# Peptides against a protein of PDB entry 4Z63, part 16

Target 1, 334 residues: chain A of PDB entry 4Z63
Amino acid sequence: LCLGMNDLTGNIPEDLFHLKRLNLLGIQENRLSGSLSREIRNLSSLVRLDVSWNLFSGEIPDVFDELPQLKFFLGQTNGFIGGIPKSLANSPSLNLLNLRNNSLSGRLMLNCTAMIALNSLDLGTNRFNGRLPENLPDCKRLKNVNLARNTFHGQVPESFKNFESLSYFSLSNSSLANISSALGILQHCKNLTTLVLTLNFHGEALPDDSSLHFEKLKVLVVANCRLTGSMPRWLSSSNELQLLDLSWNRLTGAIPSWIGDFKALFYLDLSNNSFTGEIPKSLTKLESLTSRNISVNEPSPDFPFFMKRNESARALQYNQIFGFPPTIELGHNN

## One batch from the design tools (peptide; made by RFdiffusion4, then SolubleMPNN)

Design b1_p9_4_s2 (from b1_p9_4, 3 letters changed)
Fold by OpenDDE base, seed 1:
Structure b1_p9_4_s2 (fold): chain B 334 residues (1-334), chain A 9 residues (1-9)
Amino acid sequence: as target 1 above (334 residues)
Amino acid sequence: PSWISSEEV
């Protein structure tokens, strides 16, 4: 049953939950309000539940143990409060959980040993607090993780060295500290292709440690951290780099010539730093900017990107990395 | 300021 993208209001009729053979319920992008009924438990054949972009409030009902076939739960952009229900946090069937842009709170706890199928987690823009859950690497299929815009104070857990499944990771604006430790840990994530760390590590030094290596890194965003230091030499070994944003930091020194050696680099923002010297001539030879054949069909994070062009303007949403225009921004350097 | 994030700031 697909009723998304309408102007439906009020509560879901309780009789809808008597549809025991229903595999897909999509009621997204409406004005549905009130609590999400506990009677969703009656939808025992449910594979996909999409209640996103509504006015739902209250706690998410703890009934996911009665939904053994549920693979997809999309509840982003609602007014949900409380925590992740225990049955949801223990769901062995769940592949994707999206609860982005809610009011969920408390400590984030997932039973990753039970969540054997979880491959995508989006909890961005919530009120989770405490530390990052150390057991996330136990979610052996977890590839996409957005935990941005929560209050995860402290450091990236050492256990994330073992996060082999991790490919796309965002922690933007989560009050993280110790960028040197974070990068030193995350370099062990051999499948990591996208790393977004914007608005963390306030005023720290960007490490220039030649021992750091991100073999498969395609997207690195560490903007608006007020980071000190220079262009990190370790980044030169990330031969697959496609997008680099280090804007709005306090980086100094020259832009190194190796920045133009990235064959796939189509987006570079080094603006609003303190870089000096000449623009590397190698930037004029970036193959991605000269050739028309960028493969647009590469895997992308499930979480959206946002570009804030002005402090007073609403951020533009980009659902894919290749939605960004080919860009070289070097403005506002000294 | 033009910068990328994974969330609206």
Scores: peptide ipSAE 0.510, ipTM 0.938, DockQ to the pose 0.866
Fold by OpenDDE base, seed 4:
Structure b1_p9_4_s2 (fold): chain B 334 residues (1-334), chain A 9 residues (1-9)
Amino acid sequence: as target 1 above (334 residues)
Amino acid sequence: PSWISSEEV
């Protein structure tokens, strides 16, 4: 049953939960309000539940143990409060959980040993606090993780060196500390292609450790961290780099010539730093900017990107990396 | 001057 993208109001009729053979319930992009009914438990054949972009409130019901076929739960952009229900945090069937832009709180706890099918987790823009869950690497299929805009204090857990499934990771604006430790850990994530760390590590030094290596890194965003240091030499080995944003830091020194050796680099923002010297001539040889045939068919993160043109402007949402225009921004390096 | 994030900040 798909009733998304309407102006439906009120609550879900209780009789709808008698549809025991229902595989898909989509009621997204409405004005549905109140609590999400516990009677969802009666939808024992449910594979996809989409309640996103509504006015739901209260706690998410702890009924997911009665939904053995549920693969997709989409609840982003609601008013949900409380934590992740225990049955949801233990779901062996769940592939994708999206609860972005809610008011979920407390410590983030997932039983990753039980969540054997989880491949995408979006909990961005919530009120989770405490530390990052150390057991996330136990979610052996987890590729996409957005935990941005939560109040995770401290460092990236040491256990994340074993996060082999991790491909897309966002931790923007999560009060993280120790960028040297974070990069030292995350370099072991052999499948990591996208790393977004904007608005963390405030005033720390960006490490220039030649032992750091990110083999498959395509997207690195570490903007607005007030980072000190220079362009890191270790980044020159990330030959697949497509997008680099280090804007709004305190980086110094020259822009190195190797920045022009990235064949796939189409977006470069080094603006609002303290770089000196000349613009490398190698930037004029970036193949991605001269050739029109960028392969647009590359897998992207499931989480959106946001670009702020200024501190007061509404952020523009980009659902794909290639939605960004080809850019070289070197402005405001005074 | 722009910067990228994964969330609306």
Scores: peptide ipSAE 0.465, ipTM 0.926, DockQ to the pose 0.928
Fold by OpenDDE base, seed 5:
Structure b1_p9_4_s2 (fold): chain B 334 residues (1-334), chain A 9 residues (1-9)
Amino acid sequence: as target 1 above (334 residues)
Amino acid sequence: PSWISSEEV
């Protein structure tokens, strides 16, 4: 049953929960309000539940143990409060959980040993607090993780050295500290292609440790951290780099010539730093900017990117990396 | 400021 993208109001009719053979319930992009009914437990055949972009409130019902076929739960952009229900945090069937832009709170706890199918987790823009859950690497299929805009004080857990499934990771604006430790840990994530760390590590030094290596890194965003240091030499070994944003830091020194050796680099923002010297001539030879045939169909994060072009403007949403225009931003380096 | 994030700031 797909009723998304309407002006539906009120609650879900209780009789809808009698549809025991229902595999898909999509009621997204409406004005549905109140609590999500516990009677959703009666939808025992449910594979996909999309309640996103509504006015739902209260706690998410703890009924996911009665939904053994549920693979997709989309609840982003609602007013949900409380924690992740225990049955949801233990769901062996769940592949994707999107609860972005809610009011969920408390310590983030997932039983990753039970969540054997979890591939995508989006909990961006919530009220989670405490530390990052050390057991996230136990979610052996977890590839996409957005935990941005929560309050995860402290450091990236050492256990994330074992996060082999991790491909796309965002922690933007999550009160993280110790960038040296974070990068030293995350370099062990052999499948990591996208790393977004914007608005963390305030005033720290960007490590220039040549022992750091991110083999598969395609997207690195570490903007607006007030980071000190220079262009990190370790980044030169990330030969697959497509997008680099280090804007709004306090980086100094020259822009190194190796920045133009990245064959796939189509987006470079080094603006609002303190870089000096000449613009590398190698930047004029970036193959990605000279050739029209970039394969646009690469796997991307499930979480959106946002770019705020103006302080007063709403951020533009980009659902894919290739939604960004080919860019070289070197402005405001004084 | 113009910068990339994973969430609306």
Scores: peptide ipSAE 0.499, ipTM 0.937, DockQ to the pose 0.820
Fold by OpenDDE base, seed 2:
Structure b1_p9_4_s2 (fold): chain B 334 residues (1-334), chain A 9 residues (1-9)
Amino acid sequence: as target 1 above (334 residues)
Amino acid sequence: PSWISSEEV
């Protein structure tokens, strides 16, 4: 049953939950309100539940143990409160959980040893607090993780060295500390292609350790951290780099010539730093900026990117990396 | 002056 993108109001009729053969319930992009009914438990054949972009409130019901076929739960952009229900945090069938832009709170706890099918987790823009869950790497299929805009105090857990499934990771604006430790840990994530760390590590030094290596890194965003240091030499080994944003830091020294050696680099923002010297001539030879054929067909994160032009401006949403225009921003260096 | 994030800040 697909009723998305309407102007439906009120609650879901309870009689809808008598549809025991229902595989898909999509009621997204409406004005549905109230609590999400516990009677969802009666939808024992449910594979996909999309309640996103509504006015739902209250706690998410703890009924996911009665939904053994549920693969997709989309609840982004609602007013849900409380924690992740125990049955949801233990779901062996769930592939994708999107609860972005809610009011969920407390410690983030997932039973990753039970969540054997989880491949995408979006909990961005919630009220989770405490530390990052150390057991996330136990989610052996977890590829896409957005935990941005929560309050995860402390450091990236050491256990994330074992996060082999991780490909797309966002922790932007999550009150993280110790960038040196974070990068030292995350370099062990052999499948990591996208790393977004914007608005963390406030005033720390960007490590320039030649032992750091991110082999498959395509997207690195570490903007607005007020980081000190220089362009990190370790980044020169990330030959697949497509997008680099280090804007709004306190980085100094020269822009190195190796920045022009990235054949796939189409977006470079080094603006609002303290870089000095000449613009590398190698930047004028970036193949990605001269060739029209950017391969649009690469796997991308499931979470959107946001570009904020000014602190006071609304962010522009980009659903894909290649939605960013080819850009070289070197402005406001001194 | 722009910067990228994964969430609307």
Scores: peptide ipSAE 0.504, ipTM 0.939, DockQ to the pose 0.940; fails the geometry check

Design b1_p9_4_s3 (from b1_p9_4, 3 letters changed)
Fold by OpenDDE base, seed 1:
Structure b1_p9_4_s3 (fold): chain B 334 residues (1-334), chain A 9 residues (1-9)
Amino acid sequence: as target 1 above (334 residues)
Amino acid sequence: PSWISSVEI
C-alpha cells in the first residue's frame, strides 16, 4: 500500500493494521500526526515501512520482534522521541534504518551481534548523546553510516579499526575531537570510500603523517573545522579521490602539485583557507574536468549531502556525489 | 564560499 506524497492528515486508521499480507506500507510525505501505533505489530508480513516526512511524535513502538520480515524502516523527518526500541536495536531482518531528522535521544545502543543484516544506518540530526557506540563494527554488513549532527563527544573508538564493512561514513557536526586519532583509526577501514567529518575537531591540526593511508578514499570532506596545518601529504596516495572539500579551515602553505594527479577528482574546494603560492598547473590537466566520461554509475552513500553556500542560506541537498557540478574552488585564500 | 556536510545545518 503506497499512499505517499499526499496531504493525508491525522492518524493511521487502526483497521489498516489488519492487513496481515501487507509487504509494503508507504505513507511518507504526508501530514500524519500522533504516535506510530503499536498495532503495526499486526503487519507480520511487512518488509518495508516508510513513514518518513510526517508529523509523527512520541516514542517508536517496541514491536519489531513481531515484524520478522522487516528489511526497511524509513522514519526520517518526524518528531519521534526517546531511544531506538529494543526490538528494533535487535532486529535480525533489518537491512536499512533511517531515522534521520527526529528528536531521538539518549545513548545510541544497537545490538550489532543480533543486527546481522543491517547495511545502512542513518541517525543523522537527532539528539543522541554520549560516545559513539564501540560495537558498531560488530554489525558485520554495516556499510553506510550517518551519525552526523548528534552530540557524540570524544574521539572515534579504537574498535573502528575493525570496521571492515564500513564504506560510507558521516560524523559531521558531532562534537568529535582528536582528528589525528580519528584518521589513524579510520585508515584501517579498508572499504572506506566516503568520509565526511565537517564541523568537528575545532581548531586542531590536520595531521601530515605519511604513515596514514586511505587506499579506496573517493570522497573526503573535512570542511569548517578551523583546522591548522597544510595539505596533508598522505592524501596524495588516495589515487581514487573524486571529491575533496577542505574549505573553511586555517590551512596554510602551498597547494601541492600532486593535487592535479588525481584522475577522478572532479570537485575540489580549498576555499576559505590561508593557502599561498601559485595555483598548480597540474589542476589544468585534471582528466575528470577535461573528459566527459565521469562514471555516473558508481555506488554512493545512502545519506544526502548538503552544500551550504553561506551561513544564512539554506543548504542545498545533493542525493548523489555526482550531483555536485565539476568544481575547483580556491577562493578566499590569503 | 560553500562547504559540504551530510546534514542540514
Scores: peptide ipSAE 0.415, ipTM 0.920, DockQ to the pose 0.920
Fold by OpenDDE base, seed 3:
Structure b1_p9_4_s3 (fold): chain B 334 residues (1-334), chain A 9 residues (1-9)
Amino acid sequence: as target 1 above (334 residues)
Amino acid sequence: PSWISSVEI
């Protein structure tokens, strides 16, 4: 049953929960309000529940033990409060959990040893506090993780050295500290292709450690951190780099010539830094900017990117990396 | 001046 993208108001009719053969309930993009009924437990055949973009409030009901086929739960952009329900945090069937842009709070706790099917987690823009869950690497299929805009004070857990499934990771604006430790840990994530760390590590030094290596890194975003240092030499070994944003830092020195050796680099933002010297001639030879045919049907993160063009403007949403226009931005380095 | 994030900031 798909009733998304309407102006439906009020609560879900209770009789809807009698539909025991229902595999898909999509009621997203409405004005549905009140609590999400616990009677969703009666939908024992449910594979996909999409309640996103509504006015739901209260706690998410603890009924996911009665939903043994549920693979997809989308509840982004609601008013949900409390924590992740115990049955949801222990769901062995769940592949994707999206609860981005809610008011969920407390310590983030997931039973990753039980969540054997979880491959995508979006909890961005909530009120989770404390530290990053050390046991996230126990979610052996977890590929996509957005935990951005929470209050995860401290450092990236050392356990994330073992996060082999991790491909897309965002921690933007999560009050993280120690970029050197974070990069030193995350370099062990052999499948990591996308790393977004914007608005963390305030005033720290970007490490220039030649021992750092991100073999499969395609997207690196470390913007607006007030980072000091220079263009990191370790990045030159990330031959698959497609997008680099280091804007709004305090980086100094020259832009190195090796920045033009990235065959797939189509988006470069080094703006609002303190770079000096000449623009490398190698940037004029970037194959990605000269050849139209980068067939980039590459898998993207499940979480959107946002580009903020100015402090007062609403950020533009980009659902795919290739939604970004080919860009070289070197402005405001005076 | 622009910058990228994964959240509406």
Scores: peptide ipSAE 0.401, ipTM 0.917, DockQ to the pose 0.914
Fold by OpenDDE base, seed 4:
Structure b1_p9_4_s3 (fold): chain B 334 residues (1-334), chain A 9 residues (1-9)
Amino acid sequence: as target 1 above (334 residues)
Amino acid sequence: PSWISSVEI
């Protein structure tokens, strides 16, 4: 049953929960309100539940133990409060959990040893507090992780060096500290292609440790951190780099010539730093800017990107990396 | 000057 993208109001009729053979319930993009009924437990054949973009409130019901076929739960952009229900945090069937843009709170806890199928987790823009869960690497299929805009504190857990499944990671605006430790840990994530760390590590030094290596890194965003230091030499070995945003920092020194050696680099923002010297002539040789035959079919993060053109502007949403225009921004380096 | 994030801030 798909009833998404309407102006439906009120609650879900209780009789709908008698549809025991229902595999897909999509009621997204409506004005449905109140609590999500516990009677969803009666939908024992449910594979996909999409309640996103509604006015749901209260706690998410702890009934996911009665949904053994549930692979997809989309609840983004609601008013959900409380924690992740225990049955949801232990779901062996769940592939994707999207609860972005809610009011979920408390310590983030997932039983990753039970969540054997989880491949995508979006909990961005919530009120989770405490530390990042150290056991996330135990979610052996977890590739996409958005934990941005939560009240996490401290450092990236040391256990994340074992996060082999991790491909897309966002921690933007999560009050993280120690960028040196974070990069030193995350370099061990051999499948990491996208790393977004914007609005963390405030005033720290960007490490220039030649021992750091990100083999598969395509997207690095570390904007608006007030980072000090220079363009890091270790980044020159990330030959697959497509997008680099280091804007709104306090980086100094020259822009190195190796920045033009990235064959796939189509978006470069180094604006609002303190870079000096000449613009590298190698930037004129960026192949991606001269001949864009970039395969549009590359896998992207499941979480959206947002670009702010200025502090007061509305952010523009980009669902695909290649949605960004080819860009070289070097402005405001004074 | 723009900057990218994964969240609307």
Scores: peptide ipSAE 0.409, ipTM 0.919, DockQ to the pose 0.939
Fold by OpenDDE base, seed 5:
Structure b1_p9_4_s3 (fold): chain B 334 residues (1-334), chain A 9 residues (1-9)
Amino acid sequence: as target 1 above (334 residues)
Amino acid sequence: PSWISSVEI
């Protein structure tokens, strides 16, 4: 049943929960309100539940043990409160959980040992607090993780050295500390292609440790951290780099010539730093900016990117990396 | 400021 993108109001009719053969319920992009009914438990054949972009409130019902076929739960942009229900946090069927832009709170706890199918997790823009869950690497299929805009004080857990499934990771604006530890841990994530760390590590030094290596890194965003230091030499070994944003830091020294050796680098923002010297001539030879044939069909994060061009404007949403225009921003340096 | 994130900031 697909009823998305309407002006539907009120609650879901209780009789809808009598549809025991229903595999897909999509009621997204409406004005549905109230609590999400516990009677969802009666939809025992449900594979996809999309309640996103509504006015739902209250706690998410603890009924996911009665939904053994549920693979996709989309509840982003609602008023949900409380925690992740125990049955949801233990769901062996769930592939994708999107609860971005809610009011979920408390300590984030997932039983990753039980969540054997979880591959995508978006909990961005919630009220989770405490530490990052150390057991996330036990979610052996978890590739996409957005935990941005929560209050995860402290460091990235040491256990994330074992996060082999991790491909796309965002922790933007999550009160993280110790960038040296974070990078030293996350370099062990052999499948990590996208790392977004914007608005963390406030005023720390960006490590220039040549022992750091991100083999498959395509997207690095560490903007608006007030980071000190220089362009990190370890980044020169990330030969697959496509997008680099280090804007709004306090980085100094020269822009190194190796920045132009990245064959796939189509987006570079080094603006609002304290870089000095000449613009590297190698930037004029970036193959991605001179070639017409960039393969646009690469795997992208499930979470959107946002770019705020103007302080007064709403951020522009980009659903794919290649949605960004080819860019070299070097403005507002010394 | 103009910068990239995974959330609307």
Scores: peptide ipSAE 0.402, ipTM 0.916, DockQ to the pose 0.788

